Peptides against a protein of PDB entry 4KTY. Designs and how they scored, part 75

Target 1, 266 residues: chain A of PDB entry 4KTY
Amino acid sequence: YVLNDIGVIFYGEVNDIKTRSWSYGQFEDGILDTCLYVMDRAQMDLSGRGNPIKVSRVGSAMVNAKDDEGVLVGSWDNIYAYGVPPSAWTGSVDILLEYRSSENPVRYGQCWVFAGVFNTFLRCLGIPARIVTNYFSAHDNDANLQMDIFLEEDGNVNSKLTKDSVWNYHCWNEAWMTRPDLPVGFGGWQAVDSTPQENSDGMYRCGPASVQAIKHGHVCFQFDAPFVFAEVNSDLIYITAKKDGTHVVENVDATHIGKLIVTKQI

## One batch from the design tools (peptide; aimed at target 1 M147 N168)

Design b2_p30_1_s4 (made by RFdiffusion4, then SolubleMPNN; from b2_p30_1, 14 letters changed)
Fold by OpenDDE base, seed 1:
Structure b2_p30_1_s4 (fold): chain B 266 residues (1-266), chain A 30 residues (1-30)
Amino acid sequence: as target 1 above (266 residues)
Amino acid sequence: EYEELEYIDEEAVKPLREKILEEKKKELAK
């Protein structure tokens, strides 16, 4: 989880799983220096740089360009005229070296690119890390731990009222660390995500969220456990409007989200 | 080729899921 510089990222559809090779390149020249530069740009205190909790949280924020002129600009509109299409990247090295050289955010990334670069960052700094792919990954926009799907009378989705969305797949990272800030038993793998999805206490970042905490529904444990819980286990709540203008739950799908969660087998 | 991860203990999270759903129903009933 630290020494391997080439990996595989899973993507595609749950019924048609695809693999993408990704070169992490954590040992290549300039990469460690770039990771240190990233922490410098984040104005991270030296005292915190030895704490994997702080480092992973800062990395989560800094691998995306939002808020802090971090590494990667996300784009999902299929318009990549001012940079490199996300699918054209084959590894982290070119991205990180470009960032270091230009001192400006690199265009463009999507979830697997963010995860790839973030994985390099974590591994460079001695934090065991892996990439995780979640098929049917929920994006809860209003922090209610559910996917609210509003339906029209004809049964179609009301896109104006429906704010939440589901990715066919989403990639994030897990970082291995102790969690002295949590009760005993909630160390180990921590979910961290550098793809800018939601604001977490003032910045687009996510984690570290204890996988053990999420697994057992302890969403009160820092950081961002509710969001990650929703990504993997939110109910789809189908809501319809009554004639009187009120809304009612028409149906609940408890099995759609987080249909399959995978990582590279070691 | 891949390792499947179990992110959720279904029995353990059941109370939370039920609570969330109940809260939604109450909210919508207003």
Scores: peptide ipSAE 0.624, ipTM 0.944, DockQ to the pose 0.927
OpenDDE base, seeds 2, 3, 4, 5: peptide ipSAE 0.619, 0.623, 0.610, 0.616; ipTM 0.943, 0.944, 0.941, 0.942

Design b2_p30_2 (made by RFdiffusion4)
Amino acid sequence: AAAAAAAAAAAAAAAAAAAAAALAKFYLTN
Pose (drawn by RFdiffusion4):
Structure b2_p30_2 (pose): chain A 261 residues (1-241, 247-266), chain P 30 residues (1-30)
Amino acid sequence: YVLNDIGVIFYGEVNDIKTRSWSYGQFEDGILDTCLYVMDRAQMDLSGRGNPIKVSRVGSAMVNAKDDEGVLVGSWDNIYAYGVPPSAWTGSVDILLEYRSSENPVRYGQCWVFAGVFNTFLRCLGIPARIVTNYFSAHDNDANLQMDIFLEEDGNVNSKLTKDSVWNYHCWNEAWMTRPDLPVGFGGWQAVDSTPQENSDGMYRCGPASVQAIKHGHVCFQFDAPFVFAEVNSDLIYITAHVVENVDATHIGKLIVTKQI
Amino acid sequence: XXXXXXXXXXXXXXXXXXXXXXLAKFYLTN
C-alpha cells in the first residue's frame, strides 16, 4: 500500500470481472515534486501538511479540475476535444508530469483515472492507499441516502423527475490513518474520492470517511460518510408520482473489491 | 385490417423504445 508502484483496478460486472493494469509511478522522476506542487496550487497551508486527514481531503479536491484548476478533467462526451480519451491512460505518470509541465488541468478522465492519480498522490507522500471498486454504485443527488426512482402512471421511469442514478461501477480510494478527530474505533481505512459527483462544503471532494463508521451507519462522523454510505448501500425506492410502490434493498453495492496483497 | 395491425405494432415498438431510453438515464455506464 506504500511501496508497490503498479496495481490493478477492477471493473466490468460481478460475474464478468475485468482488470486494468495501472502504473502509479510514485517513485518516477518529477512525481514527488508534482505532489508538492498540487498542494501548493491548492493553496494548502503548510502547517496542515503533516495531517493525513487534511492532506487526503485536499487531494480529493485537487485531483479533479473543478473549483480549483486541479489535475484532471472528467468527460463522458464521446468526443474528448483537445485531449486523451479516459480509456487511453495506463498510469498516472504522464498525467501528473503533464500537469506540472503545462500547469493546466489534464484532459480527460473518469473514475478509475481519478482513482489512479489520487493513489499515486497518496503513496508518493507516504500515506498507505489502495483503490476500491464498487459494483452498482449509487449516486445520491438529494442527500437523503436512498435512490428515488419516480414512475409515470404507466409504471415506466419518469426521466424528468428522477435525478438519482446508478453506475455499472465506480472506483475510489482508501487511505490509512488514525482519526483523532473521531471517537476511538474509527481509524484505519478512510474512503477518499476525487471523482466529482457531489459538492462537499462547496467543492467537489469527498472524505476522509471512516469505513468502520459507514459499516455501522454512524454517518454523523465527518467527512461525507452519508454520501459514501449511499454509494454502497442505499435502498432503491420506487415512487409513483406520491405513492411508494416498491423497495429494492439489495440492488446497490453488490460487490466491493481491491487488489490482493 | 393488415394496415391497422401494422400501425398498432409500430406504435407499440416506439413506446417500448421511449421507455427503454428513459430507463437508461437512471443506469449509467463508464

Design b2_p30_2_s1 (made by RFdiffusion4, then SolubleMPNN; from b2_p30_2, 25 letters changed)
Fold by OpenDDE base, seed 4:
Structure b2_p30_2_s1 (fold): chain B 266 residues (1-266), chain A 30 residues (1-30)
Amino acid sequence: as target 1 above (266 residues)
Amino acid sequence: SEEEKKKKEEEEKKKKEEAEKKKSKFYLYE
């Protein structure tokens, strides 16, 4: 995980799994300097830089440009006029070097670009990391561990009644570390996400959330375990919004979200 | 006995089916 400079990112649909190559370039000239610069821009104390929990949490904030002039500006509206379309990136090196040279956020990223750059950041700092793709990834905006799907009386989805959404796929990272702040057995792989989705204690960041905790439903464990749990385990709640303003739960699907969670083994 | 062997195979099969139902959503690809 640390030594591999080229990776594979899974994307597409659960029934049509696609792969793209991504160059991490963690050993390329200027990349380590840029990762240090990112931590400097975060005003990260020197003592924290040796702690993978703090580093991964800061990295999850700083790989996105939200609130801290971090590395990447996200765009999902198909308007990329002031930068590079997310699909045009093939690796982390150009992004990180542009950030270091311009001292301004780079345009534009989506989940796999965030995950690619964040994977470089983690690996460059000696944190074993991998990219994870979740198919049918929930974005629970109200922290109820449910994916609320509102239906009109005609059965059409009303996307205006909730901010909850299901991505066909979402990419984030898992970072390997000990978790002395958690009970024994909840170290190892930690979910961390730099895609700006939700505010976590005042910043657009996510994790580290113990993958073991998530697998066992321990959503009370820091950090952001409820959100990551929801991404992979939310129940789909189909709610008919009636014209009278009443809501009726029609169906619950506990099997749809997190249908497949994939990562490269090496 | 052959009956005890068959019963053990059925118990192992049932345990395997229960384990497959509880299989992690996490998959590793090479």
Scores: peptide ipSAE 0.054, ipTM 0.455, DockQ to the pose 0.013
OpenDDE base, seeds 1, 2, 3, 5: peptide ipSAE 0.032, 0.020, 0.038, 0.034; ipTM 0.586, 0.356, 0.592, 0.577; seed 3 fails the geometry check

Design b2_p30_2_s2 (made by RFdiffusion4, then SolubleMPNN; from b2_p30_2, 25 letters changed)
Fold by OpenDDE base, seed 1:
Structure b2_p30_2_s2 (fold): chain B 266 residues (1-266), chain A 30 residues (1-30)
Amino acid sequence: as target 1 above (266 residues)
Amino acid sequence: KKEEEEEKKKEEEEKKKEAEENLSKFYKYE
């Protein structure tokens, strides 16, 4: 009996919360072998494969295709002409088996697809994992822990003045592990993200970041704690760009980002 | 005073709504 571990992923908007079923399939035939193949493609040393810190960090890099020909190609262009639309996927199994068979990145993923596949990868390797959905998720591009929103004098947003952005929702993973590399008390749930958002020490990867450290403002702890902190706690700073080239802060909103974080307990 | 407080509250709610509508233009959607 294949225990079809069927999960629920939350998506949509804070005022219109939606749910999607996702089959993780971590016990299906060929899935564990595919997860081992992913680590082989990453050239991960055998000694590291028993360390959940190293495994989760490698997984965050390899579930996306950037840098290393990993599992999934991300696309947000709404065309998807050269693959499967992200919304057509119902689970991790078909994606992982296609990757193993073709030995090429699978098209296409968005955040919940990355999170679904990454959740399967973590669980296959004995790491307890869950998906987290953050509504109004900030993407800090300049590592300043704030969202700079530039307005024209007419009040319209000028998106050319910043690379920062806010997702209506974003999905990532939390993985359960000890953190002997951190001070006592910062083990437990660690944020890890395979959606290719920012470069972390030369690769598109994120985490593991201690959820306890982030909750207490300890952004100096490895890995990628400033980025994950910004996703859930960034202040929105509304700046009016004047015609004379001066900038005026019109408003600050400290309550918008991370307004709702939803996770299903394992 | 009550009418002025209600009018001020309404103006603050309208400004908040305009700010949220402007922010929606800044969102990425999945």
Scores: peptide ipSAE 0.284, ipTM 0.693, DockQ to the pose 0.336
OpenDDE base, seeds 2, 3, 4, 5: peptide ipSAE 0.209, 0.241, 0.232, 0.227; ipTM 0.652, 0.659, 0.655, 0.674

Design b2_p30_2_s3 (made by RFdiffusion4, then SolubleMPNN; from b2_p30_2, 26 letters changed)
Fold by OpenDDE base, seed 4:
Structure b2_p30_2_s3 (fold): chain B 266 residues (1-266), chain A 30 residues (1-30)
Amino acid sequence: as target 1 above (266 residues)
Amino acid sequence: DKEKKEKEEEEKKKKEKEKKENESKFYLYE
């Protein structure tokens, strides 16, 4: 399945799971050349191009246009006047070939588009990869491994204080590799995410984070394990901001985030 | 021709609605 040219991406709501087809096109003419071009644009050393850890991390950065004029410009404002709406894409081929031809970032993507293109990139370079969809996916902005939801005294959400957010769904990738930089047992599937969410050591990138490490709460392992852990395991902390400036924890929900994680197994 | 145009407009509106529904959304929970 990991080598299939056409895949399925899960999206929608946890109670209304939807699927879309995505053509990866990793064997189409010019696609491998484009993936090599992406690594050239990233100025990757030749020695690093054989290391799936480095390749996946660079790919995570380069599939988004942030920092480095990478492949895709993200947009979530529902205004796509200067490009293609994210939902209009059906595969990676047109995006990658446009990037290669124009040498400019392609507009526009959202999580499944990023994940689709990144999946093609990984597969082209011989890295087994799959797309993962997480329903109720947390976006921790303050790196505290919890989702802080600030409430007014009336119980309404204070959107000015609440910086953390939850996606109805989020798509990222898992890449299969050994992790000689980690303890034994933390190889295998690694979470990598090309959707620009947080800065990771100077760039909008995420991973590779060991899925086994995340599963067992080992957030101390590189790369970006705390962020990925938060995406799937964050507690929702409802905090009332009192008029006197004090904060009171009103409720904790440990079950909401990461309610369903869907991927196709090999 | 009028019926065809109305049907095309309805299909366009349906596709536009589906596009918006397919996009990821941020949620704030209370």
Scores: peptide ipSAE 0.199, ipTM 0.704, DockQ to the pose 0.064
OpenDDE base, seeds 1, 2, 3, 5: peptide ipSAE 0.103, 0.023, 0.151, 0.020; ipTM 0.667, 0.418, 0.679, 0.409

Design b2_p30_2_s4 (made by RFdiffusion4, then SolubleMPNN; from b2_p30_2, 25 letters changed)
Fold by OpenDDE base, seed 5:
Structure b2_p30_2_s4 (fold): chain B 266 residues (1-266), chain A 30 residues (1-30)
Amino acid sequence: as target 1 above (266 residues)
Amino acid sequence: DEKKEKEKKKKEEEKKKKAKENLSKFYKYE
C-alpha cells in the first residue's frame, strides 16, 4: 500500500464495472517536496505532521481547492475550457508538480482524480492507503442518514424538495492508522475523502472515519462518520408530497445504496 | 379483498419502479 506506485481505480456502474490505471508516482522527484509544501500551505504545525489522524484530515481538505487554495478544482458540468478535463489525467505526478510550480489550484478533477492525488499524498508521507469505489454512493445533504426522494402525485421526482443525491459511483480513500482517540478496536482502515462534498466543521473535508465503526453503526465517532455511513448505508425514502402540504412515505429501499464496494488488495 | 390488496401492491410496485427510473435521471455522473 505504500510502495506500489501504480494502481487500478474502479469506476462505471455496478453492472458494468470499469477499471483505469493510475500512476501514483510517490517516489518521483519533487513529489515528496510537494506533499510537504501542501502541509505548509495548510499551516500545519510541525508537531502534527507525524500524526496520521491530523495528516489525513488536513490532506482531505487540501487536496481540494475549496477554502484553502488546495490542489484540485472539481468540475462536473462537462465544461473544462479553463483547464484539463478530469478524464485526461493518468496519474498524480503532473497534477502535484503543476500545483507546486504554479502555487495555484489545478483544474480539473472528479472523484477518481481526487482519490488518486490523495492516495499519492498519503503514501508519500508513509501512510498506507488505498482507493475505494462505492457504487450507488449517497450524498446526504441534511445529515439524517437517509436519502429522501420527494415525489409528485404522478410519481415524478420533485427536484425542488429533493436535496439529496446519488453518485453512480464515488471514489474515496482508506488510510491505515491507529486511533488512540477512539475505543480499542476502531483503528485500522479509516475512510478519508478529498472530493468536496459537504462542510465538516468549517471546511470541505471528510475523515478519518473508522471503517470498523461504520460497519458496526457507531456514527458518533469522529470524524464525519455519519456522512460516510450515509454514503454506504442510506435508505432510500420515497415521499409523496401532496398538494395540501402533507407528506406520505410511499416506499423504503434499504438495498439500493452501497450495493458494491470495491478496492484493490495491493 | 385479496384482489384489492393485489391491485394496491401492484400500484405500489409500479410507483416504486417509476421512482427508481426517475431517480437515475438525477444521479451525479463521474
Scores: peptide ipSAE 0.242, ipTM 0.742, DockQ to the pose 0.346
OpenDDE base, seeds 1, 2, 3, 4: peptide ipSAE 0.233, 0.224, 0.204, 0.029; ipTM 0.736, 0.731, 0.708, 0.529; seed 2 fails the geometry check

Design b2_p30_3 (made by RFdiffusion4)
Pose (drawn by RFdiffusion4):
Structure b2_p30_3 (pose): chain A 261 residues (1-241, 247-266), chain P 30 residues (1-30)
Amino acid sequence: YVLNDIGVIFYGEVNDIKTRSWSYGQFEDGILDTCLYVMDRAQMDLSGRGNPIKVSRVGSAMVNAKDDEGVLVGSWDNIYAYGVPPSAWTGSVDILLEYRSSENPVRYGQCWVFAGVFNTFLRCLGIPARIVTNYFSAHDNDANLQMDIFLEEDGNVNSKLTKDSVWNYHCWNEAWMTRPDLPVGFGGWQAVDSTPQENSDGMYRCGPASVQAIKHGHVCFQFDAPFVFAEVNSDLIYITAHVVENVDATHIGKLIVTKQI
Amino acid sequence: SKTDKAKAQLNAQYNATDKNSNEIAMMKAS
């Protein structure tokens, strides 16, 4: 989780698992300096850089280009003008070195690409990290921790009213650290996510959210635990437009995996 | 039922989703 500079990112389906190799390259010439440059560009106060909670949260904001001209621009537009399609990348090095050299956000990436770059950032600085993959990952748009599916009278999905969504898969990172800001028992792995989905305190960032706190539903503990809980375990609520028609308690988060040791 | 029709639609969206690319699999916008 610190010294391995290559890894595997899982994707596809639960009974059709695909793997994508990834070169983290945290020891390559220019990468460590690039990680420092990322924190400088985020205007992160130097006095907080010894705190992994802060470093990881800044990283979750700065790995994406939204709000702060950070590292990577997301796209699903099937065109990818003036850049590289997200699927073309095989590691983090070219992305990070291009960012340092050009001083401009790099195009383009999707969730595993954000996760790969963020993993490089964490391991390079010495924060143990890994990439996790969540199958049937919920995206909660109204912060009620459930998927609200609105149905027309005919029982079909009303695409105008329905804003929440579900991904075939989503990848984020886990960072290892104590949580002196939380009661004892909530350190260890913290979910951190640099893929923009929802604003957290006015910026696209997410975490660190204690995985242990998410497990027992104690999502009152900072940061962004309710959103992460919703990604892995929100119920699907079928609502006819308002009457609750059905509840699917098992669809979301069928499987979560990471590379074995 | 109404739920069965919604599930069939959502399953069709999921089956049409490219598994080799990260995509929204359900509740897609028009």

Design b2_p30_3_s1 (made by RFdiffusion4, then SolubleMPNN; from b2_p30_3, 18 letters changed)
Fold by OpenDDE base, seed 4:
Formats: structure tokens, C-alpha cells, sequence
Structure b2_p30_3_s1 (fold): chain B 266 residues (1-266), chain A 30 residues (1-30)
């Protein structure tokens, strides 16, 4: 998880899983220096740089350009005129070196690009890390741990009544660390995500969230456990919004979100 | 049923996504 400089990232769909190669390049010249530079740009105290909890949280913020002129600018509008299309990247090295040289955010990334760069960052700093892909990944925007699907009386979905969304797939990272700030048993793999999705205490960042905690439905633990839980376990709630303002639950689907979570085994 | 109609719509939206890139299948935030 630390020594592999080439990886595979899963994408596509559940019935047609695809893979792309990604060069992490954590041992390439200038990459470690760039990772240190990223922490410098974050104004991270030296005392915190040895703490994987703090490092991973800072990394989740700094790999995206939001808030702090971090590494990557995300784009999902299929317009990449002022940079490199996300699909054109093959590894982290060019991105990180460009960032270090230009001292400006690099364009453009999507989830696997964010995850790839973040994986390099974590591995450079000695944090075991892997990329995971979640198919039908929920984005719970209202923090209710549900994916509310509002239906008109005719059965048509009313997308105006929710800000929640579902990605065809989403990639994030898991980082291995102890969690002395959590109860015993919730160390190990921690979900961290650098793709800018939700604001977490003033910054677009996510995690570390204990995978074990999430797996057992414990969402009360720092950081961002409710959001990560929702990404993988949100129930689809089909709700008819009546004209009188009442809601009627028509169906609940607990199997739709997070149908498949895959990662490369080492 | 209403749910069946919704499921069909969602499936169509999902099927229309480019699976080579990350896209919102449903629902597009306003």
C-alpha cells in the first residue's frame, strides 16, 4: 500500500467494471518535496505533520483547489478548455510537479484524479493508502442519511425537492492509521476524500472516517462519518409529495446505493 | 406503480451517463 507506485483504479458500471492504470510516482524526484509543499501551503504546523489523522484531513482539503488554492480543480461539465481533461491524466507526477512549479491549482480533475493524487500524497508521507470505487455513490446534501426521491402524483420524479444526488461511480481513498481519538476497534482503514463534495467545518474536505465505524452504522464519530455512511448505505426513500404538503413513503430501497465497493488488493 | 415509473426514469438517466467519467446519474442539483 505504500510501496506500489503503479495502481489500478476501477470505474465504469457494476455490470461492466473497467480499470485504468494510474502511476502514483511517490518515489519520483520532486514528488515528496511537492507533498511537503502542499502541507506548507496548508500552513500545517510541523507538530501535526507526524499525525496521520491531521495529515489525511489536511490532504483531503488540499488536494482539491477549493478554499485554499490546493492541487486540483474539479470539473464535471465536460468543458476542459483551460486545462487537461480528467481522462487524459495517467498519474500523479505531472499534476504534482505542475502544481509545485506553477504554484497554482492544476486543471482538471474528477474523482479518480483526486483519489490518485491523494493516494500519492498519503503514500509519500508513509501513510498506507488505497483507492476505492463505489458504484451508485450517494451525495447526501441535507445530512439526513437518506436519498429522498420525491415523486409527483403521476410517478415522475421531482428533482427540485432534493439536493441529493447519486454519482454513477465515485472514487475516494482509504488510509490506514490508528485512531486514538476514537473508541478501541475503530482504527485501521479510514475513509478520506479529496473530491470536493461537501463542506466540513468550513472546508471542502472529508475524513478520516472509520471504515469499521461506518460498517457497523456508527456515524457519531469524527470525521464526516454521516456523509461517508450516506455515500455507501443511504436508503432510497420514494416519497410522494402531496399537494397538501404531506409526504407519503411509497417504497424504501436499501440495496441501490453502494451496490459494489471495489479496491485493488495487494 | 409510481415507484416503477420513477425507477424507470432513474434507470434511463443512469444509462445516459458516460461511464468513462464521473457523472451524476440522478438527480442533478439545481
Amino acid sequence: as target 1 above (266 residues)
Amino acid sequence: SKVDIAKKQMEEEYNNTNKDVQQIAYFLPE
Scores: peptide ipSAE 0.620, ipTM 0.933, DockQ to the pose 0.793
OpenDDE base, seeds 1, 2, 3, 5: peptide ipSAE 0.606, 0.588, 0.603, 0.585; ipTM 0.932, 0.928, 0.932, 0.925

Design b2_p30_3_s2 (made by RFdiffusion4, then SolubleMPNN; from b2_p30_3, 13 letters changed)
Fold by OpenDDE base, seed 4:
Structure b2_p30_3_s2 (fold): chain B 266 residues (1-266), chain A 30 residues (1-30)
Amino acid sequence: as target 1 above (266 residues)
Amino acid sequence: SKVDIAKAQMEAEYNATNKDRQEIAYFKKE
């Protein structure tokens, strides 16, 4: 989880899982320096750089360009005219070195690119890390821990009644660390996500969220546990929005979101 | 049923996504 500089990232769909190779290159020349540079750009205090909690949280913010001119600019509109298509990247090295050289965000990334670069960042700094792919990954935009599917009276979905969405798949990272700031038992793997999805206390960042806590339904713990929980465990709530403004729950599906979560153990 | 209709729509939207890219399966906003 630290020494392996080549990995596999899962994507595709549940019934047709695909893999792409990714070169993390944490030992390549200039990469560690770039990771330190990233923390410098974040204006991270030296005292915090030894704390994996702080480092991973800063990393989750800085690997994306939002807010702080971080490493990667995301693009999901299939227009990549001013950079490199996300699918063209094969590893973290070129991205990080370009960032270091240009001192400007690199275009473009999607979840696996963010996760790949973030994985390099974490591993460079001695934090065991892996990439996780979640199929049917929810994006809870209203923080209610459920995916509301609003139906018209005729059964057609009204997508305007919620900002929630579901990715076909989403990749993020898990970082291994102790969590002295949490109750005993909630250390270990922590979900961290550098793909810009939601604002977390003023910045597009996510985590570290205790995987164990989330697994047991504890969403009250820092950081961003509710969001991560929703990504993997949101119930689909089919709700008829009646003309009179009332809502009727038609069905609940607790198995759809997070149908499969995969990671390569190395 | 209403739910069946919705599920069919969701399935169609999901199937329309390019699985080589990260894309919104549900629900695309207008």
Scores: peptide ipSAE 0.655, ipTM 0.946, DockQ to the pose 0.867
OpenDDE base, seeds 1, 2, 3, 5: peptide ipSAE 0.651, 0.619, 0.630, 0.396; ipTM 0.945, 0.937, 0.940, 0.864

Design b2_p30_3_s3 (made by RFdiffusion4, then SolubleMPNN; from b2_p30_3, 17 letters changed)
Fold by OpenDDE base, seed 2:
Order: C-alpha cells, then structure tokens, then sequence
Structure b2_p30_3_s3 (fold): chain B 266 residues (1-266), chain A 30 residues (1-30)
C-alpha cells in the first residue's frame, strides 16, 4: 500500500467494468517535495503533519482546487480546451510536478484523477492508501441519507427539484490509520475523498470516515460519515411532483446504490 | 415502468451530450 508505485483503477459501470493503469510515482524525484509543498500551501501546522487524521483531511481538501488553490481543477462539462482532458493523464507525477512549478491549479481532473493524485500524496507521506471504486455512487446534496429523484407526471426527471445525483462510478481513497478520536474498534481503513462534491465544515473535503463505522451504521462519527454512508447505501426515492404541488412516492429502490465496491488488495 | 424509463432517458441524454465524460452524474440538478 505504500511501496507500490503503479496501480489499477476500476471504472465504467457495474455491467461494463473497465480498468486503467495509473502511475503513482511516489518515489519519483520532486514528488515528496511537492507533497510537502501542498501542506505548506494549506498552511498546515508542523505539529499536525505527523498526524494521519489531519494529513488525510488536509489532503482531501488540497488535492482539489476549490477553496484553497489546490492541485486539481475538476471538470465534467466536456470542455477541456484550457488544459489536459482528464482521460489523458496516466499518473500523478506530471500533475504534481506541474502544480509545484506553476504554483497554480492543474486542469483537469475527474474522480479517478483526484483519487490517483490523492493516493500518491498519502503514500508519499507514509500513509497506507488504496483507491476504491463505487459503482452507482450516490451524491447526497441535502444530507438526508437518501436520493430524492423527482419526476414529472409524464415520467421525465424534474431537474429543477432533483438536487441529488448518482455517479455511474466514483473513485475515492481509503487510508489506513488509528483513530484515537473515535471509540475503540474504528481505526483501520478510513474513507477520504478529494473530488470536490460537498462542503464539509467550510471546505470541499471528505473524511477520514471510518470504514468500520460506515459498515456498522455509525454515521455520527467524524468526519463526513453521513455523506460516505449515503454514497454506498442510499435508497433511491422516486417522487412524482403533481401539478397541484403534492408529492407522491412512486418507487423506492434500496438496491441501486453501491452495487459494487471494488479495490485492489495490494 | 415509469421509473425505468426516466433512468434510461436520463442516461441517454447525458451520454449523447457528454461523450468525453467518463464519470457520469445521473439526475444532475440544473
């Protein structure tokens, strides 16, 4: 988890699983220095740089450009004219070195690019880390732990009322650490996510959320456990918005979200 | 079903307009 510098990232859809190679390059020249530079840009206190909880949380914020001029600018609008298309990246090294040299956010990333760069960051700093792919990954926008899909009476999606969304797949990271800030038993793998999805206490960041806590439904444990729980376990609630303003639940799908979670063992 | 139709339509529309986007968000809000 620390020594491997090349990995495989799963993507696509649950019925069409695809893989891509990713070079993490945590041992390449200048990469560790860049990771330290990232923490410098975050103005992270020296006392916190040895704490994997703080480091992973800061990393989740800084790998994306939101809020703090971090590493990567996300783009999902099919327009990549002012940078590199997300699919063109093959590893973390070029991205991190460009960030270090230009001192400006690098364009562009999507979830696997964020996860790849974040994985390098974690491994460089001695934190065991892996990439996780969740197929049909929920994005809960209103923190109600369910996906509210609003439909018109004719069956079309009402995009104005629907605030939640579902990724065909989403990649994030799991980092291994102790959690002395949590009850006994909730250390180990922690979900962390650098793709800018939701604001977490003032910044676009996510985690560390205890995988054991999520697994056992302990969503009250810091950080961002409700959001991560929703990503993998939300029910889809299909609601018809009537012309008279009333809402009728048409269907509840408890099986759609988080159908498959894939990670490489080593 | 109505639900299945909505999901399939959303997927088709997104794929048609975002061919170079690998990570697709279904039911993306306006």
Amino acid sequence: as target 1 above (266 residues)
Amino acid sequence: SKVDKALEQEKKEYEATNKDVESIAYFKPE
Scores: peptide ipSAE 0.336, ipTM 0.841, DockQ to the pose 0.509
OpenDDE base, seeds 1, 3, 4, 5: peptide ipSAE 0.160, 0.170, 0.030, 0.330; ipTM 0.708, 0.771, 0.645, 0.819; seed 1 fails the geometry check

Design b2_p30_3_s4 (made by RFdiffusion4, then SolubleMPNN; from b2_p30_3, 16 letters changed)
Fold by OpenDDE base, seed 4:
Structure b2_p30_3_s4 (fold): chain B 266 residues (1-266), chain A 30 residues (1-30)
Amino acid sequence: as target 1 above (266 residues)
Amino acid sequence: SKVAKAEAQMAAEYAATNKDVEEIAQFLPA
């Protein structure tokens, strides 16, 4: 998980799983320096740089450009005129070196690019890390641990009533660390995500969230456990929004979100 | 059912949105 400099990223659909090679290049010239530079740009105290909890949290913030002029600018609108299309990247090295050279955010990324770069960052700093792909990945915008689908009385979907959404797939990272800040048993793999999705205590970042905690339904533990839980385990709640403003639950689908979670065992 | 209709609408939206984008691109339903 640290020594492997080439990986496989899963994407596509649950019924048509695709794979993409990704070069992490954590041992390439200038990459460690760039990772240190990233932490410098984050104004991370030296004392925290040895703490994988702090490092992974900072990394989740800094790999995306939001808030702090971090590494990557995300784009999902199919307009990539002022940079490199996300699909054109084949690894982390060029991105990180461009960031270090230009000292400006690199355009553009989507989840696998964020996850790839973040994986390099983590591995470069000695944190065991892997990329995880979740098919039908929920984005819970209102932190209610459910994915709301609002329907008009006639059954038409009203997408304006919620900002909740479902990615066809989403990639994030799991980082291995002890969690002395959590109860015993919640160390090990921690979900961390550098794709800018939600604001977490003032910054677009996510994690580390204990995978074990989430697996056992413990969403009260730092960091961002409810969000990560929702990504993989949200129920789809079909709600009829009546004209009088009342809501009626039409159905609950507990099988749609997180149909498949895949990670490479390397 | 309302749910079936909603599923169909979301599927159609997904198909329409994904038609002209790269296969690897992430998709969020509108």
Scores: peptide ipSAE 0.354, ipTM 0.857, DockQ to the pose 0.353
OpenDDE base, seeds 1, 2, 3, 5: peptide ipSAE 0.222, 0.311, 0.333, 0.367; ipTM 0.758, 0.835, 0.850, 0.862; seeds 2, 5 fail the geometry check

